# Peptides against a protein of PDB entry 5Z08: the designs that were tried, part 15

Target 1, 168 residues: chain A of PDB entry 5Z08
Amino acid sequence: RQKDEWAKKTSSLMKQLDWFIGEHLGAMLAAEELGGPVVGELMEIDPDDLSAGFNAHGKLKKATSQPDLDRRQRRIDDIWGPQDEQGQAHKRKRGADEALAASAEMRDLIEQLMNKLVEAGGDNSATYVEIPRESAAARFLVRSKVAMFHPNDARRLRLVDFGRDLDD
Target 2, 222 residues: chain B of PDB entry 5Z08
Amino acid sequence: GLPRLIDAIEEASKIPAKRRQTPIKPTIEKLTTHLYTHGASPDSLLRLADLLTLRNHLDQASLAAITRNLYPSSTVSDEVVLRFIGALGHGQLKPTLALQALFLRWLVMVYHLLENPGVLGQVYGVLFDLLDTAAIRPQLCHLLALVTRRKHVRPFRIQAILTLSRQTGGDPNLTGLLRVFKNYYPEIIVGDATKGRASAFKHPDPQWRQHLDEIQQRRSEA

## One batch from the design tools (peptide; made by RFdiffusion4, then SolubleMPNN)

Design b1_p9_2_s1 (from b1_p9_2 with S1P A2V)
Fold by OpenDDE base, seed 4:
Structure b1_p9_2_s1 (fold): chain B 168 residues (1-168), chain C 222 residues (1-222), chain A 9 residues (1-9)
Amino acid sequence: as target 1 above (168 residues)
Amino acid sequence: as target 2 above (222 residues)
Amino acid sequence: PVAALLRRN
């Protein structure tokens, strides 16, 4: 009975978290990844705004027509430069794709972290997930005090085990 | 306690070494021992940041010794961070480049204790513009590697790193930073600038880290 | 229990 209620509650919380990641957090993470504000400084980010990129102050850049520079600069400008309507559609799609990618990364990271915590059976040394990069997702979890980096390896991340403090 | 040691050093810092009635070295040793044992509170950390960053009559060895023992017992405020950032670069009133390198190393080592990691992102331009300063470049690239977000990865900065990398013959710290940039934009055409030796940006001092963790843990238990 | 839920999705 209690295990089933806990499983239902956990499932409900996971669904709510998944919803929150998809509807809100993914865009904010993508904005942080795109060099927007840190997650929590801007609560509502339109995925369309992600396409315009952010200035050094984390503010949305207005589409500035930069002159055609070399192929390298053009590709970089294709990332950050003003886009015409077709380019704006590609940028909007890219912003949406970045939000989806950030959402997927957050989901995958949470899943890995939770799985490792359960598999470790109380060994804190075994709770670390190897992360390929310090993502906005990883940083968000750390800033939220939900996760922590390994003290010697920033490629290793673990959940803070709040459950152990309840059994003492 | 630590505040009284800081008071004594602040007063001594106003006076040229030749005019001091008492040698400051024993007081610095007491301070560094105290810092090593207990760390610095936020208030003490701010006062020490001012002592380290503002022009005074303290000798470079004393300033370096304080910096090497500057263990935060808690978090690091934005104000403390901004003191150290404001002390960077060239200027008659600024600390030596050797001391600035120690400050940057310290910021790397305490990055996880910042109250607001975003503060470094706000001053990203100031940090980035110092990359041409060879004496601080290794630690600066490491700090930038931690601080860099996609918002910072701008065309002009990519080009600036590429240019500086060419000018330096492929400084491994710049190569490392450029790899961080490429993680945000895999499509960045970096050519050979990301090929070869790059800094891994490993923790600068594992022993210092371990000791910091011990100080932080003791405070959470108190 | 959480691992079992995460493995089932």
Scores: peptide ipSAE 0.011, ipTM 0.243, DockQ to the pose 0.074
Fold by OpenDDE base, seed 5:
Structure b1_p9_2_s1 (fold): chain B 168 residues (1-168), chain C 222 residues (1-222), chain A 9 residues (1-9)
Amino acid sequence: as target 1 above (168 residues)
Amino acid sequence: as target 2 above (222 residues)
Amino acid sequence: PVAALLRRN
């Protein structure tokens, strides 16, 4: 009975998480990957806004006249400006595709992290997932204090085991 | 004039709001209106910096309103800068972190009016050591991006940013500052820490800048 | 496995 209630609650939470990832978080993560605001600065990003892309400054490319930035501010903007205009020539998938990709990446990452936590059986050293890159998804989980990087290897990510801290 | 408004606010700042005979808000509004219209002289800036940075009985909304309207009519002295820098960090006598963020934003916006921009370079360590304070980090990184010179880019600071970047999940402002460091030392191995999104450190308020320029121009014509 | 929970929904 209690196990079944826990299983139902867990299933419900997973559905809500999956919904949240798909409906909200994916677009925000995609925006972050595309150089738009960090997740949490904008509460809602329209996927259609992702298609317009972000300027070097994390704002939607609206044709706003570049104000005459002072030489120092321009230098900072030049440093942060797309160095590789050419490298961004990877076919910008439609904003919706980027949101879907970000959602999938987040789901997969959470799944891997949770599976590793379960498989580790309490060995914290075995809870690390190897990540191919520092994604917006990985960064979000770390900023949210849900995950942490290995101290010596930023390619290794693990969930924070909140359950242990409650039993201690 | 502005000095009399400051006098009235200084006196009111010594008294808890509940014990004031008259509301201070109308005087704050007159001050902010005056600042918006005419800016603050160097002497007035120093007095206002003391009001903003020293513990007093002014409410946070009033302090924020003054800070948002703190247009210099001329240059910004080292003394004014040091008041704001001295107000940064944790402590019972320090301004709120929200107000500190406004001070850092202000320093960014008036950086070109500093009498001696080198003063910020002298306190670089103090600024850098506050990077762990999340509430002020965005503005702090922006200020550091302006202030950073080759002499400030040291191995221990590179490592500190890299470590803090990992701990923060790649804060774009830290990635930002790290890219500024890399401009001085292209050989810096930053690994994947620079592949993430990075803050462009845009001017925080273009309208504020435009209005500042108008105030500065009126003074040059007088 | 949490994977099985995410896949079964």
Scores: peptide ipSAE 0.020, ipTM 0.300, DockQ to the pose 0.026
Fold by OpenDDE base, seed 2:
Structure b1_p9_2_s1 (fold): chain B 168 residues (1-168), chain C 222 residues (1-222), chain A 9 residues (1-9)
Amino acid sequence: as target 1 above (168 residues)
Amino acid sequence: as target 2 above (222 residues)
Amino acid sequence: PVAALLRRN
């Protein structure tokens, strides 16, 4: 009975999480991956300020003429640029594709993190997932305090075990 | 009835305002009048939450009007709550910050009707991380003040809110939230950050509350 | 397995 209720609650929560990832979080993560606003660190960035891109410090880049900025800016402009009807459709499609990719990455990362947590059987050292890159998904989970990087290895990410803090 | 009004608005929401054959405003007015008179059922709340939180072609005034009249006739499901939480933050697919502030205000006003108030505690981190967003901070702090439990008051969050309080020049809402934290851990050294004016987190709209109570009572008698 | 729940949707 309690296991079944827990399984139902977990299933419901997973469906809600999946929905949240697909409908909302994926697009935000995609925006962050594209050099847009950091999910949850977005200071009130005027949508117009988003067009200027972000510097290495997460601050709005002033429109300074550096060529590598032009690619991100072009990518931002390709994502955010003038929406002619055809450009809007292509931009919506590309934005949708990036949101889908980010959603898939987040789902996969959560799945790996949860599986490792279950497999570890309470060994915190075994709960780490190796991440190939610091993704927007990984950063979001860390910022939300759902996950933590290994203190000595930023390629290793684990879920925060909130349940243990209740058993102690 | 309400479902048919929602159907009409859902269909209209798929079409840009300039391409609609009929103005949607009269239908929105009928919807808001119906909501004001009868409230929204759980099913209607979910559909309305989707209309409010998902990107569509409805104008901001219509979305705000629906939100201001979003009286639950009964309880508020976790799903409805999560739709509104999912709509928070920055992003082109997100509702405007003004609308997000209305959602947070709504969550505060209906908090006592949540089927599971613990759902907000599960997303506490997501809510907490949005405190840097000035436009939603007042309502967000109020919601967090309701949601905060001892388990949420962690050293890193204490430090984060202290830092943000300093950066904002002692925002009264942050000061209010710090006082809530201090109620769970009196030993928290908050320094001068709590000596300032704090929000009391009073009910945002007493008239709205009274009208909600009237809607809720009519359902209990039916 | 949580994996199976995310894939079944």
Scores: peptide ipSAE 0.015, ipTM 0.248, DockQ to the pose 0.083
Fold by OpenDDE base, seed 3:
Structure b1_p9_2_s1 (fold): chain B 168 residues (1-168), chain C 222 residues (1-222), chain A 9 residues (1-9)
Amino acid sequence: as target 1 above (168 residues)
Amino acid sequence: as target 2 above (222 residues)
Amino acid sequence: PVAALLRRN
């Protein structure tokens, strides 16, 4: 009974998470990868700081250099320029593809992190997943305090074990 | 059961309060208690949407009480969504703006239960054109923040929000919506309009959410 | 595995 209730709750939460990733989070992550706002920190990010990128801990770097005005202008012209219907369709498709890719990356990363947590059997040293790059997905999980980097290697990511802190 | 309570309220809604033989308040209290305990089925939800959105003789307190207890026991159909969207705006046949704000809040809270979330994307223009209505703007911006996709972010809408933001002295809800737009197009130069205070679009009622989850769970076990 | 739940839905 209780296990079945937990399984149902977990299934429901996973469905909601999957929906949220596909419908909302994927597009925001894709935007961050494209130099957009940081997911979840939208309230405090100066647009000028967005061009500076992120540090190894998923924190926004302070923009030290003027964002290349030419690169901004090209992007503006690409968005606001005469968008022929065909150009709009291609941009919409590209944006959808980027959101799908970001959604897939987030799902895969969550899957790997959860599997490693289960496989580790309580050994926190064995819970790390190797990430090929600092993705928007990885940064989001760290900023959300759901995951943490290895203290000595920013290419290794693990879930925060909230269950252990309740039993201690 | 719930259908009989709805029948009684539908009949009472046709009659002015002063001409009713019996007070409706006890029946409304039974309805809201039932909704709180069991939620509304799709069929009951549609009937309740009609009671809430169509002009009738129910008092505003009763309509608000029903809306606050409008827990779906299952999914929310496109038809139910469209009833609430159709009730938005100005007009003598429209619900009060206070009730419209409650409807928008409800749509935010049940967004994850929509049979087709895309239906709100189809009526995006209708929702967007109501942003000038201050009384519903907070909930409307929150709903738009959920509904907005790249296809909706257009130059004219960006400019409309920027203009409205200036006119309102930087409404935090509009700033929040501009940030959502910027998530789809990072290169949108919003200037100082995004530097101000923005709404985080947090869940409007965490207790309502928890209770909804309990209702949804009980039905999955039955 | 919780991962299988994300793939099956």
Scores: peptide ipSAE 0.016, ipTM 0.229, DockQ to the pose 0.120

Design b1_p9_2_s2 (from b1_p9_2, 3 letters changed)
Fold by OpenDDE base, seed 3:
Structure b1_p9_2_s2 (fold): chain B 168 residues (1-168), chain C 222 residues (1-222), chain A 9 residues (1-9)
Amino acid sequence: as target 1 above (168 residues)
Amino acid sequence: as target 2 above (222 residues)
Amino acid sequence: AVASLLRRN
């Protein structure tokens, strides 16, 4: 009975999390990836606000060319290109696509982190997921104190095991 | 009750230990036992914050024991937070750095019970300017890691952490804080400063957390 | 497994 209630509560929480990722968090993560506000400071980013562009005063000075930052910055510049009417529809679609991509990345990352935690059988060293890049999703989980980087390797991320402290 | 114990300790705190008619230790033990069992109300927390932060004749062991048992039974007011923040730093009227470290640790452990977490953001500069104080740096970095928002991540503070990190040989707590900054501004070139060991800012005392949760739960049921 | 719950939704 208690296990079934826990399973139901967990399922409900996972559904709520999935909804939150799809409806709100994905857009906010996409905004962060695009140089917008960091997730958690602006809880009410309308996906439409992602399409409207951040005002010119948010131009942090161009720090020097790391080439991979340049590709995403080009995507930002392509998203933020001149406000012609056809450009707004393309911007909205691209904003929606980036929100969907960010949602998918967050879901995948959470899944990997949870799977590794279960597979590790209590070995904290085995709970690390290798992340290809420092994403907005990864940063959000770390800021939220849900995940932690490996002390010596920022490419390794694990869930904070809140349950282990209950069993000890 | 707790108010009467606080009254007795407040009166004793005005008198040097050698001039007290009765030893204070038994009253401190009763207080800490009561705090451990029931926690402190907002009003009691304020009174205890004054006892802990204002210069008086209480011994360091008693002050530390009270701080270690300072379980809020409800929320923590801005006023209580500001008493502890005001007690930080160097000065003849300030608590010892060891006690300040305990206050910072306490603020970390009760952060989720603050009536207004934004109050710590308002005093961010005061906290940040104390990072050079090695004795409180671990707990200070942990608190800053919780409090930091985008508005706090400024070029001069980034540079200050980088400089201090070099001077300290890459203090893991500073590296951890710099990683928090990088979460807000990924473009921050942290160089080799983030390649080193970073503090994970884990909860300082899981048993204390569990006991706090039990105290909080009992009050929600009453 | 909690992980299977994320895949099934």
Scores: peptide ipSAE 0.019, ipTM 0.230, DockQ to the pose 0.085
Fold by OpenDDE base, seed 4:
Structure b1_p9_2_s2 (fold): chain B 168 residues (1-168), chain C 222 residues (1-222), chain A 9 residues (1-9)
Amino acid sequence: as target 1 above (168 residues)
Amino acid sequence: as target 2 above (222 residues)
Amino acid sequence: AVASLLRRN
């Protein structure tokens, strides 16, 4: 009974987290990746706003035509280079695609971090996930004190195990 | 001694040049000679920072001469640093941009003598936001190159440098600062922005450094 | 248990 209630509660929390990532956090993370404000400074970001990009101070720019290409893997100079005139429809699609990509990255990262924590069986050295880059998702988890980088290697990230500190 | 010279200059600074009974230049020369020979104590350094940063009736040549001879005999306090940082930017009450460039150059040259180098990290945003001011950009980039830590390298600041670099046609000081950013985040793909001509951020005045070292050594022997 | 739930969705 208690295990089943715990499983149900955990499942409910995971669904809520997934919803939060998709509905809110993804757009904010995408904004941070695009050189916008850090998550928490701008609470509401429309995907259309993401398509416009941000100025040097992280403020929204006027909507300019941007290519539909995945900018997350692009060079920063290409991301912020001269914006060619592309149609308004392509701009909106890009903002939505960036938010979706950010959501997917956050979900994948959380999954990897949780899986490593479970697999490690108590060995803190085995709980690290290798990250290909320091993403907005990774930074968010660290700022939230949910994850931490390896002290000597910023490519390695682990969850903070809150459960163990309570059993001592 | 140095305190008496500062007293005389402080009093003279309150009076317009045309109303002074005695020319200030001889007193400034005595001050600069004393500073060159002995340096400034922390207390004297604070008083001189106020004279340099606050609006008064001292002429620009005198202020520049004091700044060029502003050798610390010991450490530089947070308060002194903050006086110089507060004097930066545009405003009617602020020093000229030429004098601000000398202050930034001075901060670069005395960076190793700061009591708390972290104080510059706390005002990093203030410094960074002045990068668009062309007159102080070379010295500002050099100071930022010394001060920058991982916590300061944010996406919006990377973007700001890249944007400003494009707008300036690739200012070598901005390219140099971007290379410093890349040292903290090697994974940042900045394309050709770092391949161009960059400032090496060499010491601005090797002779000044040597003389500072001599002043600092004399204090350790006393 | 949580890790298995995330892999199945």
Scores: peptide ipSAE 0.019, ipTM 0.282, DockQ to the pose 0.045
Fold by OpenDDE base, seed 5:
Structure b1_p9_2_s2 (fold): chain B 168 residues (1-168), chain C 222 residues (1-222), chain A 9 residues (1-9)
Amino acid sequence: as target 1 above (168 residues)
Amino acid sequence: as target 2 above (222 residues)
Amino acid sequence: AVASLLRRN
C-alpha cells in the first residue's frame, strides 16, 4: 500500500515535471541558450518571444533602434545580439525547435541523473553523469541546487541527494 | 530647492522612524519629484550618495526611490563613484545587497557621465572580488564589462571567472564578462564555459536613459 | 524505480 502510494505520487510528480519542462522550462532554457534571461529572472517567456530572438541585452528584440548607445554597449550588443535578421517565421520555427531541444535535453539529463543515483546504491562517486556540454539544463539544475558539478571536473554532474540529509 | 530637501532628509535620517515627529515620506516624494524634474547637481549627488551609502534610519523603500530617481544634471565626480563602490559587499554598516544592486545599476546607467571613467578601472579589483556575491553579480558583471580594459584581463581573473562559472552553473553574466575578456585576448581558452548563454549587458532601463538625456539636454541649453 | 517510471511513459 505505501509503496503503491509512493509510486503513484512519484508518477504524478514525474508527469508534472514533464509537463513543466515541456510547457514552461524548455522555452526558458532555450531562451537562456539563445542569450535571453537566465531562468528565474523572467517568470514567463512566451515561445513567440524566443522566435523574435533576444536582443543583445537578453530582452526581446523589439525593433526600436536606439542610435545613441555607448560604443561599448553597442559592441556588447553586437556580440550578444541575434546576428540573423531572418524572417519572423524562421525565427519562430527556430525558437520552437530550440525549446523542444532544450526540453529534450532537460528530460534526458534528469533521467540520467536519477538513474545514476539509483544505480550508485549509495556510492556518491558513482552518481556522476558525464555531460557533453554545460547546457542551460545543467546550469539550471546547479543553480536550483538540485545538482552539483564534480569539484574537479565540470563535465561530471550529480543529483544532490536530499534523502540522505533528511535521514541524518 | 533640492539642498533644503536634502537637509530635511539628512536630519530625519538621524532619527528612528518611530521617533520622528513628522513622516518623512512626503519629503522623500518631493525630493524624488525634484530629482525626476531637474536632476541632481554634483554637490547634491555627493550628499545623496552619503545618504544612500551611510548607515542611517531611512527605510529601504525611500533609499530605493531616491536611487531610482538619481538623475545627474551634470557630471558624476570620482567622489560620488567611490561612495557607491565603498558601499559594496558584505558588512553590517553596508547597505543591503538589493540597494547595492541598484547602485551598480545606476553606475552602469550614468557611466557616460563620469568625470573620470578611469576611477572605476582603479577599483577594478574591488569590483571583481565581489563577483561571488550572487545578488549583485548581474549588475556587477555589466559594470565590469564597461570598465574592463586589457590591463585588467589577467590569467588569475580568467581562472576565477571560469571557476565561479562552474560553481554557479554558468551564470550568463559571468559568461558575458568572459566574452569581454576574450575580446582582449582571443586566445583565451575558455572551454565550454563560453558556449553557454551570455548576458548581452543591455541598458537596464531605456526610459530612465531617455529621461536622463532630457535632463542633460536642458543643462546644455541653459 | 524512477528510471522505470520515466521509461514507461
Scores: peptide ipSAE 0.013, ipTM 0.356, DockQ to the pose 0.054
Fold by OpenDDE base, seed 2:
Parts: structure tokens; C-alpha cells; sequence
Structure b1_p9_2_s2 (fold): chain B 168 residues (1-168), chain C 222 residues (1-222), chain A 9 residues (1-9)
């Protein structure tokens, strides 16, 4: 009974998470991957600061040099700007494709992280997933404190085990 | 009824305001009047949550008006809650920060009607990480004050609030949240951060609460 | 079990 209720609750939560990833998070992650706003990192991004884009260090590029602003603004405008009907369709399609790709990456990453957590049987050293890149998905999970990088290896990511802290 | 009004608004939401054959405002007014009089069923709440949280062509005033009249006639499902949580933060696909603040305010006002208050505890990290967003911080701190349990009060979150409190010059909402944390761990050395004025996290709208209670009572009698 | 739920959708 309790296992079945837990399974149902878990299933419900996973469906909700999947929905959240597909409908909201994927597009935001795609925006981050495309050099848009960082999901949850960007404190007070003034909309004006969003237009300036982020430097390689994740800091808002100060609007100093015009040419990089134009490319990023063009890219943001190319991703999010009001396009003409044909351009809007292509942009919507590309944006949708990127959102779908980001959603798929997030789903896959969560799946791997959860599977490793279950497989590890309580061994924290075995809970790490090797990530090919520091994706927006990986960064989001770390920022949300749902996952953490290995202290010595940024290619290894694990879920934060909230359950263990309840048993201690 | 309410479903037909939602249908009309959903269809209108797909079309830019300038390309609509009919003004949507009269339909929004009918919707908000209906919501004020009868509240929203769980099914209607979900549909309205989608309209409010998903990018569409509805104007901000209409979205705000719907949110301000979003009286649940019954309980609020986890799905509805998660729609609003998913709409929080920065991003071009997200609702405006002003609308997000209204969503958080709404969640505070309907917290006692949640089917599972624990759902907010599950997304606690997501909510907490948004504390740096000044525009939603007041309502976010209020919601977190309701949601916070001992399990959420972690050293890194304590330090994060302390740091943010210093950076904000002692935001009363952060001070209020820090006091909530201190209630779970009295030994937390908060230093001067708790000596300042703290928000009491009073109900945001007593009239709205009273009207909600009237709507809820009518359902119990039916 | 969780993996199977994510794949079924």
C-alpha cells in the first residue's frame, strides 16, 4: 500500500516534472544555451541587461562594444523578437526545436541522475553521472541545489540526496 | 458558463490583439465577474493557470485582472500550483515579474486550500533561488515563510539569506524569513540581520480573504 | 521504475 502510494505520487510528480520541462523549462534552458538569460542565475537582469547578453563568465556583458550587442540582440531578436510571418514560423520552429532539444537533454540528465542514485544503494561515490558538457540543464540543477558537481571533477554530477538528511 | 468564457479567451489568446475581430475585454470582464461571484472549479483553475502562465497574446491588464479574481471554489491542485511555480523567474517566455508577484501573492492567499501543501516544500529550492529577484521578493518571502520547515533550513540557505540581507541593506522580508529560520534553529547566529524591521507576513488582502471564505462556504452548502 | 516513467511519455 505505502509503496503503491509512493509509486503513484512519484509517477504524478514525474509527470508534472515532465510537463514542466516540456512547457517551461526546456525553452528557458534553450534560451540559456543560446546565450539568453541564465535560468535562475540571473538575479536582477534588467530587461536592458538581458539585451546586453552575458560574457563568457556568465556575467552580464556591459553594453560597451556595439558589435557584440548587435549579434546578441540579433540572436535574441532572432530567437524571441517579433518576426514577420515567415520569419516567425522559422524562428518559432527553431526555438521550438531548441526547446525540445533542451527538454530532451534535461529529461535524459534527470533520468541518468535518478538512476545512478537508485543504483548506488547509498554509496555517494557511485551516484555521479558523467556529463559530456556543462549544459544549461546541468547548471540549472546545480543552481536549484537539486544536483551538485563532484568537488574535484566538474564532469561528474550527482543528485543531492535529501532523503539521507532525514535519516540522520 | 465559465468553461465557455474560458474557451473564448483561449481562442482569443492565440491571436494578437490587433488582429482580433472582437475586443476581448468584455469577455474578460464577464470572466472576472463570474470568478468573483462563483469562483473557479479545479478544472477551470487549471485552464486559467495555463492562460496566465503560458505565453499568449493576452494583455497584462487582463492577465492581472484574472489573477486578482482567481478565487478557488474548491481546493487547489498540485498541477495548478506547479503551473504558477513554473512561471517564476527570468526569461522571455515567462510572465512579467509583476504578474509573477501576483501569482506568488495568490499562492499565499490560497495556501490553506492547497490539496497538498507539501508540493511547495518539494520545490522549495526553486523558490529559494529566486530570492535575489527584487520584484518578487516580498511575496516570495511570504510564501517561503509559510512553506519553510526544519528540513529546508540548511546552513547554505542561512548563509544565502544573510548574504542577500547584507546586499539589500536589510530587506524586511528577508529579515522576516530569517526569523522563520531562527524559529527552527534558535542557535543560528544571525547577527545584526535580525535586529532590523521584519515583515510580519500579514495576509496580503483581507477583503479578498473574506470574499474567498464566502465562495468556499457556498460550496459547502451546495 | 523512474526511467520507465520518463520513457513512456
Amino acid sequence: as target 1 above (168 residues)
Amino acid sequence: as target 2 above (222 residues)
Amino acid sequence: AVASLLRRN
Scores: peptide ipSAE 0.013, ipTM 0.260, DockQ to the pose 0.084

